# Peptides against a protein of PDB entry 5FRP: the designs that were tried, part 167

Target 1, 225 residues: chain A of PDB entry 5FRP
Amino acid sequence: VEWTESIPQIIATREDISKELNQALAKTFIDSDPRVRRTSVMIFNKVPVTEIWKNITNKAIYTSLLHLAREKHKEVRELCINTMAKFYSNSLNEIERTYQNKEIWEIIDTIPSTLYNLYYINDLNINEQVDSVIFEYLLPFEPDNDKRVHRLLTVLSHFDKKAFTSFFAFNARQIKISFAISKYIDFSKFLNNQESMSSSQGPIVMNKYNQTLQWLASGLSDSTK

## One batch from the design tools (peptide; made by RFdiffusion4, then SolubleMPNN)

Design b2_p26_6_s3 (from b2_p26_6, 7 letters changed)
Fold by OpenDDE base, seed 5:
Structure b2_p26_6_s3 (fold): chain B 225 residues (1-225), chain A 26 residues (1-26)
Amino acid sequence: as target 1 above (225 residues)
Amino acid sequence: ELLPESELLKELSLEEWLKLLEEELK
């Protein structure tokens, strides 16, 4: 653990990391101790993206990072998911595609697929996290239409079949949520009108309101878990 | 070398997942 904790500083201070160090780092991502794995993931958060790309040349490290997205250990998994999403975004923004880094990009370009495939675990907490990192890092708010489209195309260009399917499902869900929220607002206005509440339609509207609320609630994870 | 599959969460098949999704969206 202590050795792994020193890695960020080493990467920051050295121009080139030795092959041996890369090999050693690769092993830490598959260490039996989740603390070691966590520390390894944190390297990608603590070290600038440009330095990571420069110094971490062993493709196995990146592959292992992506693999941890499905780890059973919750803390490591959650950290990994956030880390890889952020790293992907930073890489797109700051790293040029060259012949020399092509092999690494081939792995990094699979991060969106890796993330969208997490929906198939069928866990509400994971789903919420994936939703969050998609909005924050993969498909962030971008007022420039050309940039937004370019980013979207970049994300989609490396999707596998499952990722495409979950992508469409995600968007469909978002539309439905938006619609439900709109209905909720309308219902709230209706409920505040005494005349409407006393009408024969009152109970019908209340029923629809309750159904909408139940649906919204079912899509939210329990914050206590 | 990767972390053993025993340490990873399993994914549903596309068919199984789609079935669940259809039920949720109705």
Scores: peptide ipSAE 0.438, ipTM 0.906, DockQ to the pose 0.877
Fold by OpenDDE base, seed 1:
Structure b2_p26_6_s3 (fold): chain B 225 residues (1-225), chain A 26 residues (1-26)
Amino acid sequence: as target 1 above (225 residues)
Amino acid sequence: ELLPESELLKELSLEEWLKLLEEELK
């Protein structure tokens, strides 16, 4: 643990990290102690993206980072998901594609697919986190149409079949949420009209509203779990 | 070498997941 915690400082001060150090770091990502794995993931959060790409050249480190997205240990998993999403976004923005870094990019380009595959774990907490990192890092708001389309195509370019399926499901869910919000607004207007509430349509509208609320509630994670 | 599969959460099959999704979207 202590050794791993020193790595961010070493990377910040050295231009080139030895092959031996890279190999040692790779082992910490698969350590049996979740605390060691956690500290290893934190390297990607504490060190600038440009320095990571420069100094971490062992492919196994990047592969292991992506692999931890399904970690059973909740704290490590949640940290990993946020870290890899942010790292992907920063890499797209700051790292040029060259012949020398091609092999690392081949791994990093699979981060979107890795994240969208997490929906198949069927866990509400994971789903919410994946939703969050998609909006924040993978497909952020972009007013420029060309940039937005280019980013989308980049994200989709390495999808497997399962990732495509979950992607479409995610979009469908967004549409449904928008519809639910619209219905809520309509219901609120209906409640404010006393004449409408006294009509034969009152109970029907109330039933539809309750169904909508139940659906919304079922999609929320339990904070106690 | 990667962390063993026994230490990772499992994914549903595409077919099973699609069935759940269909039920949710009704």
Scores: peptide ipSAE 0.436, ipTM 0.906, DockQ to the pose 0.850
Fold by OpenDDE base, seed 3:
Structure b2_p26_6_s3 (fold): chain B 225 residues (1-225), chain A 26 residues (1-26)
Amino acid sequence: as target 1 above (225 residues)
Amino acid sequence: ELLPESELLKELSLEEWLKLLEEELK
């Protein structure tokens, strides 16, 4: 643990990290102690993306990072999911594709597929987190149409069959959610009008409102879990 | 060398997941 905690500083200060250090770091990602694994993941959060790409050359480290996305230990898993999504986005923005880093890019390019495959765990908390990182890091708001399309194509270019399927399901769900939210807003406006509530349509609208709320709530994770 | 599968959450098969999705959409 103590050794792993020193790694961010080492990476930040050293221009050349030895192969031995990379090998040692790779082992920390598969350590039996979740605290060690957590600390290892945090390296990707504390060190600039450019320095990570420069100094971490062992592909096993990146593979192991992606592997932790399904870890049973919740804290490490959640950290890993956020970390890898952010790392993917930062890499796309800041790292050029070269012959030297091709093997690492082959792994990093699978991050979107890895994330979309998490939907198959069928856990609401995981689903919500995946939804969040998709909007924040994978497919962020982009006003430039060409950039937006390019990013989308980049994300999709390495999808497996399962990732494509969950992608389409996700999009379909988002459309439904958007529609439900729109209805919720309309219903809320209606409910704020006392005259409308007293009309013959009042009970009907109230019923639809309740159904909409129930549907929205059913898709949310239990905050106590 | 990777973290043991016993320490990882399992994914449903595509077929199993699609069945569940279909049921939720009804």
Scores: peptide ipSAE 0.439, ipTM 0.904, DockQ to the pose 0.796
Fold by OpenDDE base, seed 4:
Structure b2_p26_6_s3 (fold): chain B 225 residues (1-225), chain A 26 residues (1-26)
Amino acid sequence: as target 1 above (225 residues)
Amino acid sequence: ELLPESELLKELSLEEWLKLLEEELK
């Protein structure tokens, strides 16, 4: 653990990390101790993306990072998911595609697919996290239409079949959620109007409101778990 | 070398997952 904790500093200070160090780092990602794995993932958070690309040249490290997205250990998994999503976004923004880094990009380009495949674990907590990182890092709000479309196409261009399916499902769900929220707002306004509540539509609206709330609540993860 | 599959969470098949999705959308 202590050795791994020193890696970020080494990467930040050295322009050329030895092959041996890369090999050693690769082993830490598959260490039996989750603390070691956690520390390894943290390297990607502590070191600038440009330095990571420059110094971490062993493709096995990147592959291992992506692999940890499905790890049973919750803390490591959650960290990994956030880390890889952020790393993907930063890479798209800051790293040019060159002949030299092509092999690494081939792995990094699979991050979106890796994340969308996590929906198949059928865990509400994971789903929520994936939703979050998609909005924050993969497909962030972009007012420029051309940039937004370009990002979307980039994300989709490396999807596998399962990722495409979950992507479409996710979007469909988002539309439904958006609609439900809109209804919730309307219902809330209606409920605050005493005249409307006394109308014949009052009970009907109340019932729909309750149904909407129940549906929304069922999709939320229990923060206590 | 990768972390053993035993240490990873399992994914549902596409078919199984789609069934669950259909139920959620009702």
Scores: peptide ipSAE 0.438, ipTM 0.905, DockQ to the pose 0.843

Design b2_p26_6_s4 (from b2_p26_6, 7 letters changed)
Fold by OpenDDE base, seed 2:
Structure b2_p26_6_s4 (fold): chain B 225 residues (1-225), chain A 26 residues (1-26)
Amino acid sequence: as target 1 above (225 residues)
Amino acid sequence: ELLPESELLKELSLEEWLELLKKELE
């Protein structure tokens, strides 16, 4: 009986320690010293993604990570951009969406938008870095068409209006119309899959698909005039 | 002090990283 009474205290202590740790870590992300901020960001690079999701439960930490993408300190900013892109990719690959982690996913799902919004800063170095992380982490080469389309749809499904605009502008510049058409075909195949459409993301994907189609149509119409 | 490059390449547990962080804050 005495042993059972100690378990709640131990659990409470662990929870308290975890809470305190999260609170302390949250403070380091907003520390005035760029070295402290840099070191804090590195946690997401050095600690396995599964451990991060398990142990870092304070939403403010993830939010702060995203904010550092616009950090004035170049080294911290560059590290943050690479870190969040990689973390996003690793999370998509390794972390299941559950009810318990829903709130964190809501933040993580904004990483693509956060990155694409950096194009509006109109800095060549930032643009190059964003381009690099997009190709390396957000939209990596995937030989499996279904996986590739699924990843693309996942990325696009959480775009804000600005990110969507920058995405199309960027792709319009780099991707030949043929590639855009290829993606359209891939999207069409995905949307025709009943299992994919029955998912909670189905309507969101459909809306974005329609926007993509409209954009493609407008671009093609201009090329034919 | 910045962590040496060799330590930066090593995957760490959260506990190990927090320990390193504490040392740097110190």
Scores: peptide ipSAE 0.067, ipTM 0.588, DockQ to the pose 0.017; fails the geometry check
Fold by OpenDDE base, seed 4:
Order: sequence, then C-alpha cells, then structure tokens
Structure b2_p26_6_s4 (fold): chain B 225 residues (1-225), chain A 26 residues (1-26)
Amino acid sequence: as target 1 above (225 residues)
Amino acid sequence: ELLPESELLKELSLEEWLELLKKELE
C-alpha cells in the first residue's frame, strides 16, 4: 500500500514510467486487499490525464479499472465509478486520438457502456451514482448545441446492446418525469389563477391533469415491465 | 468478487422517482 501511494508522485515527476512499474501497477489493481485497489484507482484522480496517458501504457491497467466498477467492495467501486467517468471526460477533452494511443482509446471508449451496464446490477445506490456521473461527466450540461450533440454521439457510438437498452430506458423515464413536472407546473399556475378556477374550463383542466398523472404513473410502472 | 447482473433493470415507482427528483431539486 505504501509504495502504491508513491506512484502518483513518480508519475508526475518522471516522464517515462518503466515497463516494470506498469506491470507492478497492473498487479495492484487486482490485489486482494481493497486498500491496495483503492490506492491504485486514486492514481487516476491524482495524476493529470495527460500524464496518465503518457506513462500508463499497459492496457491491462485500464481494463482493470473498468472492471472495478462492478466490484463488491463499496468504497472501491464508488471510487472507481467516479474516477472512470471523470477520466473519460477528461480524456475526451484533453487527449487527441492518435495511432499510438488507439488501443487505449478502444478501452476508454467503452467506459460509457461500462457505466450504463451497471444499471443491470439492480442496486439503488449504484443507479444513483451512475446517474450522477452521467450528468457530471459523461453528458454534462453544455449550452453549445453542436458540442452537446457531438458529445452525445461520441458516447452512443460505442454502446453495446445492453447499454443502449439501459440508455433508452433511462431516457424514457426522464421524458416521463419531465412531462409530469411540466404538467405539475402548469397545474400549479392554473390553480394560482383564480379567474381560471372559476371558469368553465377549471374542472376540465383538473380532470385532464389527473388523467395525465394517472397515465404517467401507469406508464412508469409499465415501462418497468 | 463482482456484483451479479440482473436481467431486468430496476424498476422504480413514480413515487420513488418523484422522491429522487425532489432530492435533486434541493
């Protein structure tokens, strides 16, 4: 554990990490001690993305990082999920795609799929975390439409079938929720307007609202079937 | 040890989703 903690400094200070160090690091990612694995993951948090790409050339390390997203140990898993999502985003922003780094990019490009596949674990905590990292790192708020679309297409372009399924399910739910919220807001505005309440349309709007809510409730329940 | 995968995505009730949304809006 102690020597592993020194690796970030070594990576930051040395332009070239030896093959031996890469091999050693690869072993720490699969160590039986969760503390060792945790420390290994932290390298990706403490070292700039450019330095990681430059110095960590063993593809097994990246593969192992992705694998830890499904680890049983909660602390390591949570750290890994956050780390890999952030690393993905940073890589997209800062790392160019070249012939030399193609093999690593092939792994990194699977991060979105890896994350979306975590929904199949059927764990509320994991789902919440995945949602969080999606909004924070994978598909962050972007006011520029072209950039937003480009990011979305980049994320989707490497999806496996399972990831697509979870993505659509998630989006379908979001659409329904958004619709429900919108209707709730409209209804609230209507209720605040006394003139509207006293009108002949008042009961009609109320009925329509209730029907919409019922439909949404049913749809949310059915979309889960 | 890896966590097992379920064949089905976890289904949340409307109430559960609303609660999650409430938390996000806070």
Scores: peptide ipSAE 0.054, ipTM 0.437, DockQ to the pose 0.068; fails the geometry check
Fold by OpenDDE base, seed 3:
Structure b2_p26_6_s4 (fold): chain B 225 residues (1-225), chain A 26 residues (1-26)
Amino acid sequence: as target 1 above (225 residues)
Amino acid sequence: ELLPESELLKELSLEEWLELLKKELE
């Protein structure tokens, strides 16, 4: 019976340690030395997303991560942009929304807006990086239409006005291409099914397929010009 | 002193990473 009384103390000790660690980490994100800031960002790259969400509970850490996207130090900024995009994607895939983590999600949900707002800096290198992380992490290629639409809606759901404007300016064409490719895959599967081709829907699907191909061809040709 | 690249590539627990970070701040 005596060992059971020690369990709450051990748990309390762990919570205290966690608090101290969070406080220390919060300070490192705003350290004057860019090397310290860089190392701090790397935590989000090297530690599994589930462990981060479990152990990093100080909101200031997440807010500081997002602020580093506009860091003057190029290396830290570039690392941060990649890190936050990847972290966002991993969080969407692996972390459930609960009452306990709601406040952190409120911050994480602003990552897409934060990234799209970087287009207004009007820097070519930043623009290229933002484009890259959007395709790799925010709006990756997804052959499942429902999943793709759900991801898109999730990304857009917390956009500010500026982010929407940037989205339409830079990514509208890319999104259309992605949707067209997904439809192409579906049509290809349909066309390979002999039973489906024999159905009354066969000619209709074939027509839609041809229209999709024409649209894709026109869109891809413009990107090479 | 900055952590060697080899240590940066190692998957560390959050606790281990934070401990290393604390040492660098001291």
Scores: peptide ipSAE 0.068, ipTM 0.580, DockQ to the pose 0.017
Fold by OpenDDE base, seed 1:
Structure b2_p26_6_s4 (fold): chain B 225 residues (1-225), chain A 26 residues (1-26)
Amino acid sequence: as target 1 above (225 residues)
Amino acid sequence: ELLPESELLKELSLEEWLELLKKELE
């Protein structure tokens, strides 16, 4: 427990972690003791994403993190799934793609596919967790259409065939809902502007608005039955 | 299959490992 609290502080204080430290960390991620593996995963949760990318340069550590998503130990697995999803989102938001970090990005870009592949385990608890992290971290609600589409394309760009299949089966509806909500907000803003309502586009926008509302209503009613 | 045991943790306690980490960071 004391060790878990000390590592984040150490990483935050130094600009460059030695090659030896990276090798040591790589070993802890594959330790037979689940407590050690859990503590290792917590580094990615407690240390800022920018510091992780700067100090952890051993590819094996990132690869091991992804493998822990299928860990037999439930607590480690659940922690890993949340951690890797959050880390992916933070990386997309805060880390630039450079030539120097290209090899690490190649691993991190597989996180969405790794998560969607967990649906094939056919475990209800895992499915619920994957759904949760997708909505919270991978495809969060974004009112800006361009940003939302860009994020979606980024997530899909590295999918394998299995991940695509899972995506269409489980999340296609959710994505449509998010787009519909975004359009609803835009339409509502448009309708509140009197100048826009007086334009020739007013009736067209109103029709699209009504169609969106009907679609939303039908989708929500099926979830309550 | 269980992941292999870390050779480093077999030889060093968590406290000893932390001390080594501190020394490397120094």
Scores: peptide ipSAE 0.035, ipTM 0.409, DockQ to the pose 0.026; fails the geometry check

Design b2_p26_7_s1 (from b2_p26_7, 12 letters changed)
Fold by OpenDDE base, seed 2:
Structure b2_p26_7_s1 (fold): chain B 225 residues (1-225), chain A 26 residues (1-26)
Amino acid sequence: as target 1 above (225 residues)
Amino acid sequence: DVIEGLENPASEEEIEKKLKEVSDFP
């Protein structure tokens, strides 16, 4: 643990991390102690993306990071999912594709597929987290159409079949959620109007309002679990 | 020791079905 905790400072102060240090770091990602694994993942959060790419040259570290997305330890898994999504986004924005970093990019380009494949675990908490990181990091809101399309194409370009299936399902769900929210707003406006509530449609809209709320609530994980 | 990952309990078809079900707004 203590050794791994020192790595961010070492990366920040040294231009080149030795091969031996990279090998030692690779071992920490597969350590039996979840605290060691957590600390290892945190390196990607504490060190700027440009410095990570410069100093972490062992591809096994990146492969191991992606593997932790399916780890049994909840805290480490959740941290890993957030970390890899953010790291992917930052890499796309800040790291050029070169011959020297090609092998690492081949791994990093699988992050979208890795994340979308987590939907197949069929865990509501994982699904919510994946939804969150997709929205925040993979496919963030971009008002520029060209940039938005470019990002989308980049994300999709390395999808496996399962990731595509999950992607379409996710988008279909998002459309429905958006529709439900729109209806919720419309129904709420209707119900807040006394004249409308006194109409023959009042009870009907109230029922639809309740159904909409129930549907929206059913799609949310229990935050207590 | 390689950390054992979470096994997917559901087949691709089951997941697609569940995703469709969750996507079905009444």
Scores: peptide ipSAE 0.016, ipTM 0.527, DockQ to the pose 0.038; fails the geometry check
Fold by OpenDDE base, seed 3:
Formats: C-alpha cells, sequence, structure tokens
Structure b2_p26_7_s1 (fold): chain B 225 residues (1-225), chain A 26 residues (1-26)
C-alpha cells in the first residue's frame, strides 16, 4: 500500500519511469489486498493523463485496470469504472495517436465496450453507474454537432456486438426515461393546480402520475444494497 | 491471487429483454 501511494509523486517527479517500476506497478493491480488495488486505480485519478501516458508504458497495467471493472470488491469496482471512463475521455481530449502509443490505444479504445458490456451483469447499481459515466465522460453534452458526432463515432468504432446491442438498448431506454420524466413534470404541474385537481381529470392524472413514478423508481437502484 | 470478477453475466438476450421491459413505458 505505502509503496503504491508513493507512485503518483514518483511519476510527477521523474521523467522516465523504469521498466522495473512499471512491472512492480502492474503487480499492484492484481494484489490480493483490495486496498492495494484501490490505491493502484487512484494513480490514474491523481496523475495527469499526459503523465500517465508518458510514464506508464506497460500494457499489462491498462489491461489490469480494465479487468477491475468486473471485480467482486464493490468499492474497487466502482472506483475503477469511474476512473477508466474519465481516463478514456481525458485521453481522447489530450493524447495524440502515435506509432509509439498504438498498443496502449488499442487497449484504451476497448473501454467503451468494456463499460457497455457491464450492462449484461444485470445489476441496477452497476447499470446506474454505467449510465452516469456514459453521460459524464463517454458521451458528454456537446453543443457542437461535428464534435458530438465525431465523439460518438469514436466511441462506437471499437464496439463488439454485445456493446452495440447494449448501446442501442440504452438509447431506447433513455428516450423512454426522458419521455417519462417529461410526463412526470406535466402531471406534477397539473396536480399542483387546485382547479385542475378538482376537475374530472384529477383522479386520472393522479393515477398516471403514480404509474409514471413507479416506472421511474423501478429503474433506480436501491442505495441500501 | 487472481482477482475474481463478477460471475454470471446476463446473456445478450436477457439484457435486451430487461431493457425492453424497462423501456415499455405504459
Amino acid sequence: as target 1 above (225 residues)
Amino acid sequence: DVIEGLENPASEEEIEKKLKEVSDFP
């Protein structure tokens, strides 16, 4: 743990991380202690993306990071999912594709597929987290149409079949959620109007409101689980 | 010690079914 905690500082102070340091770091990602694995993932959060790409050249580290997205330890898994999504986005924004970093990009380009494949676990907490990181990091709001399309095409360009299926299903779900939220807002406005509530439509709208609320709630994870 | 992943990922068909179920807004 203590050694791994020192790595961000070492990366920040040294221009060239030795092969030995990379090998040692690779081992920390597969350490039996979840605290060591957590600390290893945190390196990607504490060190600027440009410095990570410069100094972490062992592809096994990146492969191991992606593998942790399916780890049994909840805290490490959740941290890993957020970290890899953010790292992917930052890499797209800040790292140029070169011949020298091609092998690392081949791994990083699988992050979208890795994330979308987590939907197949069929866990509501994981689904919510994947939804969150998709909107925050993979496909963030972008008002520029060309940039938005370019990002989308980049994300999709390395999808496997399963990721494509999840992507389309997710988008279909999001459209329905957006529609449901819109209806929820409309029904809420109606119900907040006393004249409307006293009308013959009052009970009907109340029923629709409750149905909408139940449907929305069914898609949310229980924070207590 | 190899990190053990989550066991039993749902099939593509199961995910599609669940996503359809969630998507079926009344």
Scores: peptide ipSAE 0.033, ipTM 0.578, DockQ to the pose 0.036; fails the geometry check
Fold by OpenDDE base, seed 4:
Structure b2_p26_7_s1 (fold): chain B 225 residues (1-225), chain A 26 residues (1-26)
Amino acid sequence: as target 1 above (225 residues)
Amino acid sequence: DVIEGLENPASEEEIEKKLKEVSDFP
């Protein structure tokens, strides 16, 4: 743990990280102690993306990071999912594609597929987290249509078959959620109007409101778990 | 030591079915 905690400082202060250090770091991602694995993942959060790409040249580290997305240890997994999504986004924004970094990009470009493949675990908490990181990091809100399309195409260009399937299903769900939220707002406004509530439509809208709430709630995990 | 992952993912068909169920807005 203590050794791994020193890595961010080493990366920040040293222009060249030795092969031995990279090898040692690679081992920490598969350490039996979840605290060591956690600390290793945190390196990607604490060190600027440009310095990570410069100093972490062992592709096994990146592969191991992606593997931790399916880690049994909840805290490590959750941290990893957030970390890799953020790292992907930062890499797209800050790292140029060169011949020298091609092998690392080949791994990083699989992050979207890795994340979308987590939907197949069929866990509501994981699904919610994946949804969150998709909206925050993978496919963030972008008002510029060209940039938004470019990002989308970049994400899709490296999808495996499973990721495509989950992506389309996810999008279908998102459209429905958006529609449901819109209807919820409309129904809420209607129900807040006393004249509307006293109308013949009042009971009908109340029923639809309740159905909408139930539908929205059914897609959410238990916050207590 | 290889860290054990979560349980095997559901089949594509099972996931599609569940996603359709969730997407069935009234």
Scores: peptide ipSAE 0.022, ipTM 0.582, DockQ to the pose 0.037
Fold by OpenDDE base, seed 1:
Structure b2_p26_7_s1 (fold): chain B 225 residues (1-225), chain A 26 residues (1-26)
Amino acid sequence: as target 1 above (225 residues)
Amino acid sequence: DVIEGLENPASEEEIEKKLKEVSDFP
């Protein structure tokens, strides 16, 4: 643990990380201790993206990072999912594609597929986290239409069949959630009006309101578990 | 010891079915 905690400072201060250090770091991502794996993932959060690309040249480190998205240990998995999504977005924004970094880009370009494939686990907590990182890092709000389309095409260009299927399903779900929220607001406004509640439509709207709430709640994870 | 990943990813059919169930807003 202590050795791995020193790695961010070493990467920030040294221009050339030895082959031996890269090999040692690769082993920490597959360590039996979850604390060591957690600390290894944190390197990607503590070190600037440009310094990571410059100093971490062992492909096995990036492959191992992506593999931790399916980690059994909840804290390590959640950290890894956020870290890899953020790292992907930062890499697209700050790292130029060159001949020298082509092999690393081939791994990084699979991050969107890796994340969308997590929907197949059918875990509500994982689904919520994947939804969150897609909106924050993969497909962020972009007012420029050309930039938004370019980002979308970049994300889709490396999708496997399963990721593509999940993408369409996710978008369909988002449209339905947006519609349900809009209806919830309309029903709430109606129910807050005493004259409307006393009308013949009052009981009908109350029933639709309750159905909408139940549907919205079924898509949320239990935050207490 | 190689970290054992989450076993039993839902099948493509199970995900499509659940997504349809969640998507069937009345």
Scores: peptide ipSAE 0.015, ipTM 0.527, DockQ to the pose 0.036

